# Peptides against a protein of PDB entry 7AE7, part 267

Target 1, 321 residues: chain A of PDB entry 7AE7
Amino acid sequence: KVYKDLREFLEVLEQEGQLIRVKEEVNPEPDIAAAGRAAANLGKNQPAVFFEKIKGYKYSVVTNVHGSWQNHALMLGLDKNTSTKDQFYELNRRWDKFPVPPNVVKREAAPCKENVIDKDINLFEILPLYRINEQDGGFYISKASVVTADPEYPDDFNKLNVGTYRIQVKDRDRVGIQALAMHDIAVQLEKAEAENKPLPIAITIGNNPLVTFMASTPVGYNQNEYEFVGALQDGVPMDIVKSDLYDHLYVPAGSEVVLEGHIIPRVRTVEGPFGEFPGSYSGARLQCEVKIDRITHRTNPIFENLYLGIPWTEIDYLMAL

## One batch from the design tools (peptide; made by RFdiffusion4, then SolubleMPNN)

Design b2_p27_7_s1 (from b2_p27_7, 10 letters changed)
Fold by OpenDDE base, seed 5:
Structure b2_p27_7_s1 (fold): chain B 321 residues (1-321), chain A 27 residues (1-27)
Amino acid sequence: as target 1 above (321 residues)
Amino acid sequence: SALEEKFFELLKEELEKAKPPTPAPPA
């Protein structure tokens, strides 16, 4: 089975008993984090948790989407009881199908383009933001697939990078991004900053689960993550669409929310602390700042965010594959 | 489902832990 978007995957998770739907209104804090811990404590069969109603917000949250081996099996379109060994075997078998080029769809065919915000941008109106950990220095977007291109080779689709980075919300229309030297985004940013130019960026939220998986999987600088998504879909291309602001940035057609903007050249602002591990906060550091210039989103967008908490968090599953 | 029931039980426990400790009764 192949999923076009997050919604199709959530439907399967629910059908397979791998999603818990919370229908009652919850407080962003502490209820979402508490629910993540509760899900983690269910044992090996950890479900996703979908919150229909968040107090003070208009839209829903889903967490722990990748939070179990069963969810990973389902992501691959396998039986939920497929062994970890057989999942790895199937991943490796499909990996050899690279490259599988994506389909570029028209703007009108892309669900991520249903709504546009191009003025008075306020991230808090679109995303039900909450602190993942009580001691976090702010609100984080932790499962975004961030799209950037090589500014010297913007037409080279093989240099289009889709990565997962720690993103702190800094203001209504600003986020901090942790672009470490080991990330492909840092190479692209260095090139832009050498010329004192902004780096175009699209921060995509609520994707096809294989997009999120590949964005968390290191690949070569000249390898496109979307072509691996097609490989992991057993040779079925994924659908992408041009960003609204940039001709050479392509986003998943089914993204729930797309934040289009730019990394401000040679600006660094305080980011963190963030509880990457239980009881271990990464110190506050000077990190890059992104200005959000445009938002596109699906009607009733789902904010997919990472569960962090006790050991065997969602990130541990994403990194274990 | 039995999974949902157990989840909501565990959620209740986690929410109780997240409550500030009841102030010790004044000595």
Scores: peptide ipSAE 0.475, ipTM 0.792, DockQ to the pose 0.228
Fold by OpenDDE base, seed 1:
Order: C-alpha cells, then structure tokens, then sequence
Structure b2_p27_7_s1 (fold): chain B 321 residues (1-321), chain A 27 residues (1-27)
C-alpha cells in the first residue's frame, strides 16, 4: 500500500488499532506531553495519539505517528505484525530502486494549496503550539520536513535537500532553526551567507510518512530524498508541487501546512534550551532565524509533532533505521 | 478497546503527576 498524505496513513493506523483518538478538549500543556508518556508506557504497541480539540486553538495535533515497529511496518505498506528483520529486508530491497523521480503536479491539484496566508502571518493561528518538555525555552516544531536548495545550483534537482531540524517558534512569523555543520542545509546556508543573500526555505508539516522518514535519514548531498521516497514506495512516484515563492523549491503535494520564507543572512538569535532526550537538555545557543513570508495549508490542518518523553520514543524508531 | 482503556488509565496517572503538589495548608 502507498499513502498520498498523512491523512491516508492515520486512517490505516486507526483501522489497525495503532491510533488513539482523544475527543475531549485537552490543555496544550501538560496534557499533550502527558499523553505521549502514557503512549510510551503501553510498551511495544505504541500508538499514534490524535487530539481533536486543543484549548485555545482551532486545529488538531497528532503525535507518535512513527512511534512503533507496527507503525513502521504499516508505513512500508506491510502487515503490522511484520518482523523487524523482514521490514529491514524489504527496506533494503526497495532502496535499490533509487532513483524513482517524483510526479510534479499542478498547483490546483495539490491539497497543500487549499488555503493561502500571505499577510498578517501568525503561526499560532495555524499550529496548536505547545512546550514538548517542561524546561523547553519555547514552542518547537520538531517533525517538519525542511526543503532547501544549493543557491549556486538552484536548477539542480539532485541538490534539493529535504531534512529534519530543530525549529523553535520565535515570533508570529519567525522561527529559529538549528543548522549544524554536519547538515546539508548548513552547506547551502554558508554559500548564501558568503554573498549576504537570504536562503529560500519551505518548512513542511504533516507529510506522507515516508517523506518524514527520508527527511530524518542522511543521504548524499547530490541525492534527492523524494527519489528515495519513490523507491521506498516500491517504484511508485510521490507527488510534489512547486512552492509559491520559489521556482526551484518543491514541496509534498499533500502537506498539511507549508511555511515558505527565508533564512536571514548573517543573523543569529538565542534558541533553546530543548529536551532532545529524556534528562538531556541542549543548552541555549545562537542559531539561524527564518522569516515566514507565506503559508499554504489544507483545510483543517493537522499539526504533526514529535513525542520525546521516554525511550523508546518516536525519534529512536526514526534513527534505528 | 483494551488498549484505549489502558491508555486513558496511564494518561490519568501522568496528569496527576503533572499537577502541582497541593500546597500544604499553611501551618
């Protein structure tokens, strides 16, 4: 089975008993983090947790989407009881199909384009933001697939990078991003900053689960993550669409929310602390700042965010592959 | 489901831990 978007995957998780719906209104803090800890304490069959109503917000949150080996099997379109060994065998078999080029769809055919916000941008109106950990220095977007390109080779599709990064919300239309020297985004940013130019960026939230998986998987600088998604779909291309602001950036057609903007050149602001692992906080650091210039989103967008409570967490499953 | 029941029990326990300790009545 292949999934077009997050919604098709959540439907399958629910049918397979791997998603719990919280229908009652919850407080964003501490209830979402408490629910993540409760899900982690269920043992090997950790479900996704879907919050239909968040107090003070209009839209829903889902957490722990990749939080079990059963969810991982289902992501690959396998039986939920498929052994870890057989999942790895199938992953490796499909990896050899790289590259599988994506389909570029028209703007009118892309669900992520249903709604547009190009003025008076306020992230808090679109995303039900909360502190993941009690000691976090702010609100984090921890499961976004971030799209950037090489500013010297904007038309080289093989240099298009889709990665996951720590993102702190700084203001209504600003986020801090942790671009470490080991990340492809840091190489691209260095090139832009050498010329004192902004780096174009699209921060995509609530994707096809294989996009989120590949964004968390290191690949070569000249390899496109979307071409691996097609390989992991057993040779079925994924659907992408051109960003609204940039001709050279493509986003998943089914994204729940797309934040389009730019990294401000040679600006660094305080970001953190953040609880990356249970009992481990990375300190406050000077990090890059993104200005959000445009938002596109699906009607009633789902905010997919990472759960970081207790090992084994969703991040442990994303890194174990 | 039995999974949901167990989840909501564990959620209740986690929410009780997250409540600030009831301030001891002023001595």
Amino acid sequence: as target 1 above (321 residues)
Amino acid sequence: SALEEKFFELLKEELEKAKPPTPAPPA
Scores: peptide ipSAE 0.434, ipTM 0.783, DockQ to the pose 0.230
Fold by OpenDDE base, seed 2:
Structure b2_p27_7_s1 (fold): chain B 321 residues (1-321), chain A 27 residues (1-27)
Amino acid sequence: as target 1 above (321 residues)
Amino acid sequence: SALEEKFFELLKEELEKAKPPTPAPPA
C-alpha cells in the first residue's frame, strides 16, 4: 500500500489498532506530553496519539506516528507484525529502486493549497503549539520536512534537500532553525550567507509518512529525498507541487501545513534550551532565524509533532532505520 | 479496546505526576 498523505496513513493506523483517538478536549500542556509518555509506556506496540481538540486552538495534533516497529511496517505497506529483519530486508530491496522521480502536480490538484495565509501571519492560529518538554525554552516544531535548494544551483533537482531540523517558534511569523554544519541545509545556507542573500525555505508539516522518514534519513547532497520516497513506495512516484513563493522549491502535495519563507542572512538569535532526550537539555545557542512569508494548508490541518517522552521515543525509531 | 483502556490509565497516572499546566498562549 502507498499513502498519498498523513491522513491516509492515520486511517490505516486506526484500522490496525495503532492509533488512539483522544476526543475530549486536552490542555496543550501538560496533557500532550503526558499522553506521549503514556503511549511510550504501552510497550512494543506504541500507537500514534491523535488529539481532536486542543484547548485554545482550532486544530488537532497527532504524535508518535512513527513510534513503533508496527507503525514502520504499516508505513512500508507491510503487515504490522512484519519482523524488524523483514522490514530492513524490504527497505533495502526498495532502496535499490532509487531514483524514482516524483510527479509534479498542478497547484489546484494539491491538498496543501486548499487555504492560503499571506498577511497577518500567526503560527499560533494554524498550529496547536505546546512545549514538548517541561524545561523547553519555547514551542518546537520537531517533525517538519524542511525543503531548501542550493542557491548556486536552484534548478538542480538532485540538490533539493528535504531534511528534519529542530525548529523553535520565535514569534507569530518567525522560527529559529538549528542548521548544524553536518546538515545539507548548512551548506546551502553558507552559500546564501556568503552573498548576504536570504535562503528560500519551505517548512512542511504533516506529510506522507515516508517523506517524514526520508527527511530524517541521511542521504547524499546530490540525492533527492523525494526520489527515495518513490523507491520506498516500491516504484510509485510521490506527488509534489511547486511552492507558492519559489519556482525551484517543491513541497509534498499532501502536506497538512506549508510554511514558506526565508532564512534571514547573517542573523542569529537565541534558540533553546530544548530537551533533545529525556532529562538532557541542550544549552541555548545562537541559531538561524526564518521569516514566514506565506502559509498554505489543508482545511482542518493536523499538526504532526514528535513525541520526546521516554527512551525508545519516536526519534529512536526514525534514526534506527 | 484494551489498548485504549490501558492508555487512559497510564495517561491519568502521567497527568497526576505532571506539574500544573502552563497558561495557554495568548490567542
Scores: peptide ipSAE 0.459, ipTM 0.781, DockQ to the pose 0.315
Fold by OpenDDE base, seed 3:
Structure b2_p27_7_s1 (fold): chain B 321 residues (1-321), chain A 27 residues (1-27)
Amino acid sequence: as target 1 above (321 residues)
Amino acid sequence: SALEEKFFELLKEELEKAKPPTPAPPA
């Protein structure tokens, strides 16, 4: 089984008994984080948790999508009871199919383009934002696949980077992003900042689960994560679409929300603290700031966000394969 | 389901932990 988007995966998780649907209205805090901890405490068969209604918000949240070995098996289109050993074997077998180039679809065929916001940008109207941890310095988008390119080689598709980074919401149209020196985005940003130019960026939320997996998996600077997604789909290309603002940026066609904008050159603002590990917070740091210039989104977009709380957390599963 | 029932039990426990400790009445 191959998934075009998050919705097709959530449907399979629900059919397989690996998703709990919360139909009652919840408070964004503390209920979402509490529910993540509750799901983690169910043991090895940790389900995703889908919140249909969040008080004060219009749209839904899903957490713990990658929160178990069963969910990982299903992500690979395997039986949910597939052993970890057999999952690793199949992952490695499929990895050798790299590269599998993606399909570039027309704008009209991309679900992420159903709605457009190009003025009066307000992230709180689109995303049910909440503090993941009680001591977090703000609201985080913790499970986004961030798309950037080499500003010196914008037409080199092999240098298109899709990565996962800490993103703190700073204002209705601003986010802070943690671009560490070890990340490919930092190399691209350094080149842009040398010229005092903005770095084009697309922050994609609620993706095909293999996109989220590959965005969390380190690859070579000249390797495209979408070509690995096609490999992990056993040779079935994924669907991508050109961003609205940038001819050289491609986003997953099925993304729930796409935040298009730019990293402001040579600007640094306070980001954090964030509870990356149970009982441990990364300190506040000066990080890059992104201006959001355009949003595209599916009708009734689902905000996929990471659960953090107790081992094994969702991040442990994303990094274990 | 049994999974959902257990989830909602654990959720109640987690929500109780997340409540600020009732300030002890001033001694």
Scores: peptide ipSAE 0.451, ipTM 0.790, DockQ to the pose 0.242

Design b2_p27_7_s3 (from b2_p27_7, 10 letters changed)
Fold by OpenDDE base, seed 5:
Structure b2_p27_7_s3 (fold): chain B 321 residues (1-321), chain A 27 residues (1-27)
Amino acid sequence: as target 1 above (321 residues)
Amino acid sequence: SALEKKFFELLKKELAAAKPATAPPPA
């Protein structure tokens, strides 16, 4: 099976017994983290956890979407009991289908465009934000697929980068982003900052699970992650749509939330600490700052966020393949 | 399901061991 969006994947996870639905209202803290640990303690078949009601928020949260080998098998459209060996074999077989160019859909056909916020932006109204770990220095968006382009070659689709980065919420319309020198975004940012220009950015949340997977998978600077998503869909193109603010940025058509904005040139602010692994916190550091200028979102958007807690964490599965 | 039952039993234990949140979510 191929998935157009997160919702189609969550439906399959639920049908396969790989999603637990929490229907009662929960507190963002500590209940979400507690539920993640409870799911991890189920052992072999760690389910996704879907929270229908978050106290103080309008919308839902889902976590641990990639949190098991069963979920990875289902992501690939395989039987949930497919061995890790056979998953690797199938992944490698499909990888050789690269490139599979995406379909560019019209704005009116893209679910991520159902609603627009272009004034009085408040991330807390759209995302049920919480501390993932008790000692985190703030609220993190830890499972976003971040879209940037080469500012020197904005029309070169092969240089369009879709990556996963640590994002801390700094204000209602500002986030800190960890752009390390090893990331393609850092190369693009360096070019923009050399000219003292903003770097255009789209932070996409709640995607087709293969988009999230590929955004967490290192590829070449001249390789487009969307063309790998099509390969991993066994040759079925994914659907993308042009961003609202930038002609050269394309986002997944099915994203639950798209934060469009810019990295502020030559500005660095304190970000962290963040509990990347159990008992290991990255210290507070000076990191880039993003101004959010526009939000597009699906009606009743689902906030997909990373499960971090006890091993095996969701990041361990995302990095294992 | 048996999985859900076990999950909610584990959740109850985790919640009982969890420290109360010191701050409400910023409204």
Scores: peptide ipSAE 0.426, ipTM 0.811, DockQ to the pose 0.328
Fold by OpenDDE base, seed 1:
Structure b2_p27_7_s3 (fold): chain B 321 residues (1-321), chain A 27 residues (1-27)
Amino acid sequence: as target 1 above (321 residues)
Amino acid sequence: SALEKKFFELLKKELAAAKPATAPPPA
């Protein structure tokens, strides 16, 4: 089974008893984090948790989407009770199908293009932002698939990077992004900053679960994560669409929200702290800043965000593979 | 479901143990 978007996956999770729907209005804090901990305490069969109503916000949140081996099996289109061993075997078998080039769809065919915000951008109007941990220095976007390209080779599709980075909301139209030297985005940013140019960026939220998986999986600098998504879909291409601002950036066609903008060259602002692990905070650091210039989103967008409760967390599952 | 019931029981415990969050700054 292949999923076009997050919604198709959430439907399957719900059918398989791997999603809990919270229909009552919740407070962003502490209720979402409390629900994550509650889900973690269910044991090995940790469900996704879908919050339909969040006080002060218009849209929904889903968390713990990748938070179990059952959810991971379902992501691969396997039986939810498929053994971890057999899941790894199937992953490796499918990995060998790389590259599977994506389909480029028309703008009009891409659900992520249903709505546009190009002025008076306010991230708080589109994303139900909350502190994941009580001591977090702000609101984080933790499961975004961030799209960047090599500014020296913008037309080289193999250098298109789709990665997961720690993103702190700084203002209504600004985010800090943690671009570590080991990340391909840092190489691309260095090239842009050498010329004092902005780095084009698309921050995509609420994707096909295999996009989120591949964005969290290290690949070669000259390998495209979308071509691995097609491989992991057992040879079925994923659908991508051109970004609105940049001809060389392609985003998942089914993304719930796409934040298009640029990394401001040679600007560093304080980012953090963030509780990456229970009881451990990564310190405040100077990180690059992104200006958001355009948002595209699905109608009633779902904010997919990471659960960072008690291990095993979604990160542990995403890193264990 | 039995899973949902157990979840909401756990959620109730987590919420009862949670310190009152400082109100988010007014949007």
Scores: peptide ipSAE 0.420, ipTM 0.805, DockQ to the pose 0.330
Fold by OpenDDE base, seed 2:
Structure b2_p27_7_s3 (fold): chain B 321 residues (1-321), chain A 27 residues (1-27)
Amino acid sequence: as target 1 above (321 residues)
Amino acid sequence: SALEKKFFELLKKELAAAKPATAPPPA
């Protein structure tokens, strides 16, 4: 089975008994984090947790989408009881199909374009933001697929990067992003900052689970993550759409939320602390700042966010494949 | 915590309801 978006995957998780709906209104804090810790204690078959109603917010949150080997098997369209060994075998078999170029769909065919916000941008109106860990210095977007291009070669589709980075909400229309020197985004940012130019960026939230998987998987600088998603879909192309602000940036057509903007050149602001692991916090650091200039989103967007409460974390599953 | 215990019991209940009732083996 191939999934067009997060919603098709959540439907399968629910059918397979790998998603739990919380229908009662919850407080963003501490209830979401407490429910995540409770889910981790359910054993090896950790379900996704879908919060339908969050006090003070309009939209839903889902956590722990990749939080088990059963969810990974289902992501690959396999039986949920497929062994880890057989999942790896199938993953490797599909990897050899690279490259599988994506389909570029029209704007009117892309669910991520159903709604637009281009004035008075407020991230708190579109995302049910909460502190993931008790001592976090702010609200984090921890499961975004971030799209950037090479500013010297913006039309080179092979240099289009889709990566996962730590993103702190700084203001209504500002986020901090951690671009480490080992990440492809850091190479692209260095080129832009050398010329004192903004780096165009699209931060995508609530994707096809294979997009989130590939954005967390290191690939070569001249390899496009979308072409691997098509390979992992057993040769079925994924659907992408052109961003609204930039002709050279493409986003998943099915994204729940797309934050379009730019990294401000040569600006660094305080980011953190963040609890990367239970009881382990990265200190405050100076990090890059993104201005959000436009939001597109699906009607009733689902905020997919990472659970970090207990090892093995959802990150450990994403990095183990 | 008492809150984690509340959610744990809730999630267990919902997970038990979501599992297809394993038909008892035919007697």
Scores: peptide ipSAE 0.313, ipTM 0.722, DockQ to the pose 0.034
Fold by OpenDDE base, seed 3:
Structure b2_p27_7_s3 (fold): chain B 321 residues (1-321), chain A 27 residues (1-27)
Amino acid sequence: as target 1 above (321 residues)
Amino acid sequence: SALEKKFFELLKKELAAAKPATAPPPA
């Protein structure tokens, strides 16, 4: 089984008994985090948790999408009871199919382009933002696939980077991003900042589960994560579309939300603290700042966000394979 | 399901143990 988007995967999770739907209105805090802890405490068979209604917000949230070995098996289109060993074997077998180039679809064929916001941008109107941890210094987008390119080689598709980074909401139209020196985005940002230029960026939320998996998996600087997604789909290409602002940036065609903008050159602002690990907060640091200039989104977008709380958390499963 | 029942029992326990949110999300 191959999934075009998050929605097709959530349907399969629900059919397989790996998704719990919360139909009652919840408070963003503490209810979402409490539900994540409840899901984690179910044992080895941890479901995704889908919140249909969130007080003060228009749209839904889903958490713990990658939160179990059963969910990982289903992501690979395997039986949910497939052993971790057999999942790893199949992952490696498919990895050898790299590269599988994506299909570039027309703008009109991409679900992520159904709605556009290009003025009066307010992230709180699109994303049901909440504190993931009790002592977080703000609202985080923790499961985005962030798209950037090499500013010296913008037409080199092999240098297009799709990565997962810690993103704090700073204002209605601004986010802080943690670009560490070990990440490919930091190399690209260094090149842009050397010339005092903005780095174009697309922050994509609610993707095909293999996009989210690959964005969390380190690959070579000259390897495209979308070509690995095609490999992990057993040779079926994924669908991508050009960003609206940048001809050289491509986003997943099925993304629930796409935040398009730029990293402001040579600007650093205070970000954090954030509870990256249970009971451990990273200190406040000076981080990069992104200006959001355009949003595209599906009708009734689903905010996919990472559950953090008790081990094994969703991040542990994303990093274990 | 049995899974859902157990989940909502655990959720009730977690909510009862949860500290009040210090700040509401901006409306």
Scores: peptide ipSAE 0.427, ipTM 0.802, DockQ to the pose 0.347

